# Peptides against a protein of PDB entry 3OIQ: the designs that were tried, part 145

Target 1, 212 residues: chain A of PDB entry 3OIQ
Amino acid sequence: KNRIFVSSSKDFEGYPSKAIVPVQFVALLTSIHLTETKCLLGFSNFERRGDQSQEDQYLIKLKFKDRGSERLARITISLLCQYFDIELPDLDSDSGASPTVILRDIHLERLCFSSCKALYVSKHGNYTLFLEDIKPLDLVSVISTISTKSTNSSKHSSSELISECDLNNSLVDIFNNLIEMNRDEKNRFKFVKLIHYDIELKKFVQDQQKVL

## One batch from the design tools (peptide; made by RFdiffusion4, then SolubleMPNN)

Design b1_p26_1_s2 (from b1_p26_1, 9 letters changed)
Fold by OpenDDE base, seed 2:
Structure b1_p26_1_s2 (fold): chain B 212 residues (1-212), chain A 26 residues (1-26)
Amino acid sequence: as target 1 above (212 residues)
Amino acid sequence: SFSISYPYSKEELEEIQNDESEYLYK
């Protein structure tokens, strides 16, 4: 089955009540939930959904069934946090308990762009997204990708059919949504509150604001 | 940059699909 690029988490409302569908999306990491029994990653593109929270629009479950998968989940969290410079709460190592990590509203401090492959798994209309692959994206690279009009580099790299167009459109949509949130006085998101808010990001946001 | 991949067998996916406790969206 071909992998489907997902631009909205509402797309899943139209998905079959019993299916396994490989999907792909790009979104911002919004939450991390690691406990003794599960690991969840929350992502959002901040699409407007009325009065609903714009957080965790894509709740992704990591495989967490055995010691090997638990270890991989912990490594995943560590590598993501290292890559995005996310401060993990001091794992009080003294209690011998498996470290619990609960981070929310990550996007208020850091823009953590991530390309995710997942399996949509449904039965009886219920569903879960299972993580197949995660790739963090560098913000400078994201900004450069949006700013450079995609010159048709006809390189037929037969790698998985992510339309470069779908990726770029999703990245633009995310920034547009963030700009709208930044303009809303009731919204907690502000670009100037990002820890990594620099001259490059400032300039990019200012240039995008002129187009909206 | 890095990537982390999670392999799933067909049998594992069938098991997950049959486990009602795995469903986050109802």
Scores: peptide ipSAE 0.653, ipTM 0.966, DockQ to the pose 0.802
Fold by OpenDDE base, seed 1:
Structure b1_p26_1_s2 (fold): chain B 212 residues (1-212), chain A 26 residues (1-26)
Amino acid sequence: as target 1 above (212 residues)
Amino acid sequence: SFSISYPYSKEELEEIQNDESEYLYK
């Protein structure tokens, strides 16, 4: 079955009440919830939804049914945190309990762009998104991609028909939403409060603000 | 950069679909 690119989490309101649909999206990592019984990742594109929280618009469940899948989930969290320089709370190693990680509002300190493949699984109108694949994106690469409109079709193999257009449009939309949040005095998000706020990001934001 | 993949069998997806406790959105 063809994988559907999702630009808004509202798209799921129109999805079948009983289905299994492969989907893909690009969003910012906003939360991590790892316990003894489950692992959830929260993502957002910060699309305006009235007075509702813009966090965790895509809540993704990791496979967590056996020791093998639990190990893979823990490896996933470790690799994401390593890649984005996210400090994990000191896991008291001395309690023989599996490490619990609860992180929220990640986007307030770090822009963690991620490309996700998931399965939309529904029954009786209820649904969950199950993670199939995650790839973190480098912020410098994201900024470069948006700035150059680089249709540099690196002829990577035909198998992952991510429309480069859909990816680029979603990245632009995310930055536009962040710029709007940055302009709102009531919003906690500010670019200057990001730990990785540098001259390149500053220049990019300033240039985008002139167009909006 | 890295990529991590999670494989699902058809049988596993049918089990998940039949488990009401798996649903996050209602």
Scores: peptide ipSAE 0.650, ipTM 0.966, DockQ to the pose 0.802
Fold by OpenDDE base, seed 3:
Structure b1_p26_1_s2 (fold): chain B 212 residues (1-212), chain A 26 residues (1-26)
Amino acid sequence: as target 1 above (212 residues)
Amino acid sequence: SFSISYPYSKEELEEIQNDESEYLYK
């Protein structure tokens, strides 16, 4: 089955009531929820959705059915947190309990761009997105990709062009949405509050703000 | 950079699809 690129989590409203559909998206990591029984990752592109929270627009379930999958989920969280320099709460190592991690509003402190592949699984109109693959993206690489492709129509093959265009468009849309959030006095998101807010990001945001 | 993949068998997906408790979105 061909994997569908998803630019909006609203696309799922039009998906079959009973299906298994491979999808992919790029979004910011917004939440991590690891308990003894489940692991969820929240992602968002911060598309405006009326009165709905812009956080966790893509709630992704990790496989968590056996010791092996639980271990993989914990490794995934550890590697994501290491990559994005996210401080994990001190898991009280003394309790012998499975480590619980509950992080929310990650985007308020760090822009954690991630490329995700998931399986849309539906029945009776209900659905869940199951994580199939995750790749974190470097912010510098994201900024460079947006900045360079605005100028060079490089001759790539038509099939690779579509996936790259979709990725780039989604990255641009995310930044545009963040710029709008930053302009909104009621929105908690502010670029200047990001721990990694540097001269490069500042310049990029300033340049994007002039086009919007 | 890294990538982590989660394989699903057909049988696992059928089990998940048949488990109403697995559904996050209604």
Scores: peptide ipSAE 0.653, ipTM 0.966, DockQ to the pose 0.811
Fold by OpenDDE base, seed 5:
Structure b1_p26_1_s2 (fold): chain B 212 residues (1-212), chain A 26 residues (1-26)
Amino acid sequence: as target 1 above (212 residues)
Amino acid sequence: SFSISYPYSKEELEEIQNDESEYLYK
């Protein structure tokens, strides 16, 4: 089945009331919720939705039904946190309790770009997005991709034809939304508060601000 | 960089689709 690229979480409002649809999106990681019974990842493109929270526009459920899937979920959280340099709370090793991780507003400290494949699963108009694949994206690579307007249709990236255009457009839209949030005095997001705010990111943001 | 993949069987997806407790968006 062809995978649908999703540019807005509002696209799901038009989806069938009973379906299983493979989808793909790129977004910023905003939250991690790991408990004894579930694992959720929150993502956002920070599209303006009036007075609604711009956080967790994509809530993604991980498979969490047996010891094998629970282990894979914990590995996923560990690898994401290691990749993005997210400090996990010290899991008190002495309480034989399964580690609980609740992180929110990750985007206020770190820009964690992620490419996600998911299954939209619906019945009676209710739906959930189930994670099929996650790939973290390096910020330097994201900035480079936007800056170079890579006309290099390198056909050789193997699997499903993600329109390179759709990916690039979504990345640009995310940065534009972050720039708008940074300009809003009421918004908590500020580029200068990012732990990894460097000269390269500063220059890129300044150059993008001139086009907006 | 890394990627992590979660395979789903058809039977597993039908089970999930029939479980009302699985739905996050209502």
Scores: peptide ipSAE 0.653, ipTM 0.966, DockQ to the pose 0.803

Design b1_p26_1_s3 (from b1_p26_1, 9 letters changed)
Fold by OpenDDE base, seed 1:
Structure b1_p26_1_s3 (fold): chain B 212 residues (1-212), chain A 26 residues (1-26)
Amino acid sequence: as target 1 above (212 residues)
Amino acid sequence: SFSISYPYSEEELEEIQNDESEYLYS
């Protein structure tokens, strides 16, 4: 089945009331919710949706039905946190309770770009996105991709990969939305408050602000 | 970089689709 690239979470409003559709998107990780019974990842492109919160525009459910899938979910959280240098709360291992992780507003401290493949599963107009694949993206690589891909269209015509254009457009849109949020005095997001705010990111943001 | 994949069978997806408690959006 052909995988659909999703540029907006609003696209799902037009999806069938009963379907299973493979989708793919790129977004920022905004939340992690791991409990004894479920694991959810929140992502956002920070598209303007009136006065609604821009966080968790894509809530992705991980498979969490048996000990094997629960273990895989915990490994996923650990690897994401390790990759993005996210501090996990001390899971006091002594309580014998399954480790719980509840993190919100991750984007206020770190830009955690992620490429996700998911299954849109719907019935009676209700839907959930189930994680099929997650790949974290390096911020330096993201910045380099946006800055250079005006020139190198390497036509890798493999039909199952995200169009390099779709990926780049979504990455640009995310940065544009973050720039708008940074300009809004009411918005909590500020680039200078990012833990990893460096000279490279500063320069990139300044250059993008001149085009907007 | 890493990638983590979650396989689903058709049977498993039908079970999920038939479980109303699995739905996050209405």
Scores: peptide ipSAE 0.644, ipTM 0.965, DockQ to the pose 0.823
Fold by OpenDDE base, seed 3:
Structure b1_p26_1_s3 (fold): chain B 212 residues (1-212), chain A 26 residues (1-26)
Amino acid sequence: as target 1 above (212 residues)
Amino acid sequence: SFSISYPYSEEELEEIQNDESEYLYS
């Protein structure tokens, strides 16, 4: 089955009531929910959705059915947190209990861009997104990708071009949404509150703000 | 950078699809 690039989590409202559809999106990591029985990752592109929270627009369930998949989930969380410099709460090592991690509003401190592949699984109109693949994206690389594609249209195959265009459009949309959130005094998101707010990000945001 | 992949069998997907407790969205 062809993988569908998803630019909005509203697209799922039009998906079949009984299906398994491979999808791909790029979004910011907003939450991590690891318990003894499940692992969920929240992502958002911060698309305006009326009264709905802009957080966790893509709730992604990790496979968590056996010790092997549970281990992989824990490794995934550890690697994501390591990559994005997210401090995990000291999991009280002394209780032989499985580590519980509940992180929310990650985007308020760090922009954690991630490319996700997932399976949309539905029945009776109910659905869940199951993680197939996750790749964290470096912010410098994201900024560079957005900045360079204004010039280099020439070299890739038509199928790669579509996927790269979709990716870039989504990255631009995310930044535009963040800029709008930053301008809103009621919104908790502010670029200056990001731990990694540097001169490059500042300049990029300032340049994008001139176009919006 | 890294990538982590989760394989699913067809049988596993059928099990998930048939488990109503797996659904996050209604």
Scores: peptide ipSAE 0.645, ipTM 0.965, DockQ to the pose 0.810
Fold by OpenDDE base, seed 5:
Structure b1_p26_1_s3 (fold): chain B 212 residues (1-212), chain A 26 residues (1-26)
Amino acid sequence: as target 1 above (212 residues)
Amino acid sequence: SFSISYPYSEEELEEIQNDESEYLYS
């Protein structure tokens, strides 16, 4: 079955009440919830949804049913945190208990762009997104991709061609939403509060603000 | 960059689909 690129978490409102649908999206990592019994990742594109929290628009469940999958989930969290320079609370709990990690509002300090493949699984109108694949994206690469309008369709004929256009459009939309949030005095998000806020990001944001 | 993949069997997906406690959205 062809994988569907999802540009809005509202798309799932129109999905079948009983289905398994492969999907893909790009979004910012907003939360990590690792306990003894589950692992969830929250993502958002910060699409405006009225007065509702714009966090965790995509709540993704990791496989967490056996020691192997639990280990993979913990490795995933460790690798994401290492890649994005996210400080994990000292997992050195001398207690042989699986460390609990609860991080929220990650986007307030770090822009953690991620490409996710997931399975939409539904029954009786209820659904969950199960993680199939995660790839973190480098912010410099994201900025470069948006700036170059790279029509370089590298003809990699892999049949799972998410249109480079869909990815680019979603990345642009995320930045536009962040710019709007930054302009809103009531919104906690500010680019200048990002730990990695540099001259390149500043210039990029300033240039994008002129187009909006 | 890296990627991490989670394989699912058809049987595993059917088990997940039949477990109502797995659903996060209504």
Scores: peptide ipSAE 0.645, ipTM 0.965, DockQ to the pose 0.823
Fold by OpenDDE base, seed 2:
Structure b1_p26_1_s3 (fold): chain B 212 residues (1-212), chain A 26 residues (1-26)
Amino acid sequence: as target 1 above (212 residues)
Amino acid sequence: SFSISYPYSEEELEEIQNDESEYLYS
């Protein structure tokens, strides 16, 4: 089956009540939830959904059924946190309990762009997204991709790759949504509060604001 | 950059689909 690019988490409202559908999307990492029994990653494109929270629009479950998958989930969290320079709370190593990690509102401090492949799994109208693949995206590379208007569609026709157009459109939409949030006095998100807010990001945001 | 991949068998997907406790959205 062809993998579907998802631009909105509302697309799932129209999905079959019993299906397995490969999907892909690009979004910001907003939350990490690791317990003894499950691992969830929250993502958002910050699409406006009325008065609902804009966090965790894509809640993705990691495989967490055995010691091997649990280890992989922990490695995933560690690598994501290392890549994005996310401070993990000092898990007091002294309690022999499995370290619990609960991080929320990650986007308030860091823009963690991620390309995800997932399986939409549904039955009786209920569904879950299961992670198949995650790739963190470098912010400098994201800014460069949006800025360069890449006309060079390299014809790598493999049905498994996100189209360059779909990727670029989603990245632009995310930035536009963040700009709107930044302009809203009621919204907690502010670009100037990002730990990595530099001259490059500032310039990019200023230039993008002129187009909106 | 890195990527992390999670393989699923057809049998594993059927098990997940049949487990009502796995569903996050209603």
Scores: peptide ipSAE 0.644, ipTM 0.965, DockQ to the pose 0.812

Design b1_p26_1_s4 (from b1_p26_1, 10 letters changed)
Fold by OpenDDE base, seed 1:
Structure b1_p26_1_s4 (fold): chain B 212 residues (1-212), chain A 26 residues (1-26)
Amino acid sequence: as target 1 above (212 residues)
Amino acid sequence: DFSISYPYSEEELEEIQNDESEYLYS
């Protein structure tokens, strides 16, 4: 089945009321919700949707039906947090309870770009996105990709179903949305409040602001 | 860099599709 690249979470409003559709998107990680019964990841491209919150535009459910899938979910959270330098709350290891992780507003401290493959599963107009694959993206690599007009890297990596154009356009759109949020005095998001705010990110933002 | 993949069988997807408690959006 062909995988569809999704540029907006509004695209799902036009999807069939009963379907299983492979999709792919790039977005910022905004939330992590791991409990004893479920694991959810929130993502956003911060597309303007009137007065609604711009966080968690893509809620992705992880498989969480048995001990094997629960273990994989916990490994996923650990690896994402390690990759993005996200501090996990002290999981009191002494309580035989499964570790609970509830993180929100991740984008206020760290830009966690992620490429996600998911299954859109719907019935009777209701739907859920189930995670098939997650790949974190390095911020330096993201900035480099946007700044360098995609040189035709003829790297026929046969495996990435995404047009390089679709990925780049979505990354640009995310940064443009973040720039707009940064300009809004009412918005909590500010580039200068990011823990990893450096000279490279500062320069990139300044250069992008001149084009907008 | 890493990636993590989640395989789904057709049977598993049919079970999920038939479970109303699995739906996050209405």
Scores: peptide ipSAE 0.628, ipTM 0.961, DockQ to the pose 0.825
Fold by OpenDDE base, seed 3:
Structure b1_p26_1_s4 (fold): chain B 212 residues (1-212), chain A 26 residues (1-26)
Amino acid sequence: as target 1 above (212 residues)
Amino acid sequence: DFSISYPYSEEELEEIQNDESEYLYS
């Protein structure tokens, strides 16, 4: 089956009530929920959705059915946290219990761009997104990609370019949404509160704000 | 840079699809 690029988590409202559909999206990591029985990752592109929280628009379930998959989930969390410089709470190693990690509102401190492949699995209109692949994206690379492609509107018509265009459009949309959130006095998100807020990000945001 | 992949068999996907407790969205 062809993988569908998803630009909005609302797209799933139109998906079949009984299906398995491979999907791909890019979003910011917003939450991590690792317990003894499950692992969930929350992602968002911060699309405006009425009164709903803009966090966790994409709740992704990791495979967590056996010791091997549980180990892979824990490795995934560790690698993501290492890549994004996310401080894991000191897992009190003294309790022989499996480490529990509950992180929320990650985007308030760090912009953790991630490219995700998932399986949309539905029955009776209920659905879950199961993680198939995750790749963290470097913020500098994201900024560079947006900045360079805004100038090169070369209509190369190859099918591979559609996926790259969709990715870039989604990255631009995320930044635009973050800029809107930053302008909203009621929104908790502020670029200046990001731990990694630097001159490059500041300049990029300022330049994008002039276009919006 | 890293990438992590999770393979699913058709059997696993059928099991998941048939488990109502697996559904996060209603």
Scores: peptide ipSAE 0.629, ipTM 0.961, DockQ to the pose 0.810
Fold by OpenDDE base, seed 4:
Structure b1_p26_1_s4 (fold): chain B 212 residues (1-212), chain A 26 residues (1-26)
Amino acid sequence: as target 1 above (212 residues)
Amino acid sequence: DFSISYPYSEEELEEIQNDESEYLYS
């Protein structure tokens, strides 16, 4: 089955009531929920949804059914947090109790761009997104990709054909949404509060703000 | 850069699809 690029989490409202659909999206990591029984990742592109929270527009469930999958989930969390410099409590606690990790509002401190492949699984109109693949994206690379308007079809294999256009458009949309949030005095998001707010990001935001 | 992949068998997907407790959205 062809993988569908998803630009809005509202697209799922039009999806079949009973299906398994491979999807892909790019979004910011907003939350991590690891317990003894489940692992969820929250993502958002911060699309305006009226009065609804813009956090966790994409709730992604990780496979968490046995010790092997639980270990993989913990490794995933550790690697993501290591990549994005997110401080975690020690997940390797020798205490036979699986550590609980609950992180929210990650986007308020760090822009954690992630490319996700997931399975939309539905029955009777209910659905869940199951993680198939996650790749963190470097912020410098994201900024560079947007800035260059790279029409250069990166030689990604035919199976990973996100239209480079779809990826770029989604990244631009995310930044535009963040800029709008930053301008809103009521919104908690501010670029200057990001731990990694540097001269490059500052310049990019300033340049992008002139176009909006 | 890294990626992490989660393989699913068709059987596993059918099991997940049939488990109503797995659904996050209604």
Scores: peptide ipSAE 0.630, ipTM 0.962, DockQ to the pose 0.826
Fold by OpenDDE base, seed 2:
Structure b1_p26_1_s4 (fold): chain B 212 residues (1-212), chain A 26 residues (1-26)
Amino acid sequence: as target 1 above (212 residues)
Amino acid sequence: DFSISYPYSEEELEEIQNDESEYLYS
């Protein structure tokens, strides 16, 4: 089956009531929910949805059926947190209980761009997104990609059906949404509150704000 | 740069699809 690039989580409202559809999207990591029984990752592109929370527009379930998959989920969380410099709460090592990690509003401190492949699985109109692949994206690389919207890099990037255009458009849309949130006095998101807010990001945001 | 992949078998996907407790959205 062809993988569908998803630009909005509203697209799923039009999906079949019983299906398995491979999808792909780019979004910011907003939450991590690791318990003894499940692991969820929340993502958002911060598309305006009226009065609804802009958090966790894409709630992705990780495979968590056995010790092997649980271990992989924990490794995934560790690697993502290491990559994005996310401080995990000190997991009190002393209680032999599996560490519970609940992080929310990650985007308020760090822009964690991620390219996700997932399976949309539905029955009776209910659905879940299951993680197939996650690739964190470096913010400097994201900024450079958006800034260099110029022509000709015909590099034979492999058979991954994502149009470079779809990726770039989604990244631009995310930044535009963040700029709108930053302008809204009621919104908690502010670029200047990001831990990694540097001269490069500042310049990029300022330049992007002139186009909006 | 890293990527992490989760393989699913067809059987596993059928099991997931048949488990109503797996559904996050209604």
Scores: peptide ipSAE 0.628, ipTM 0.961, DockQ to the pose 0.827

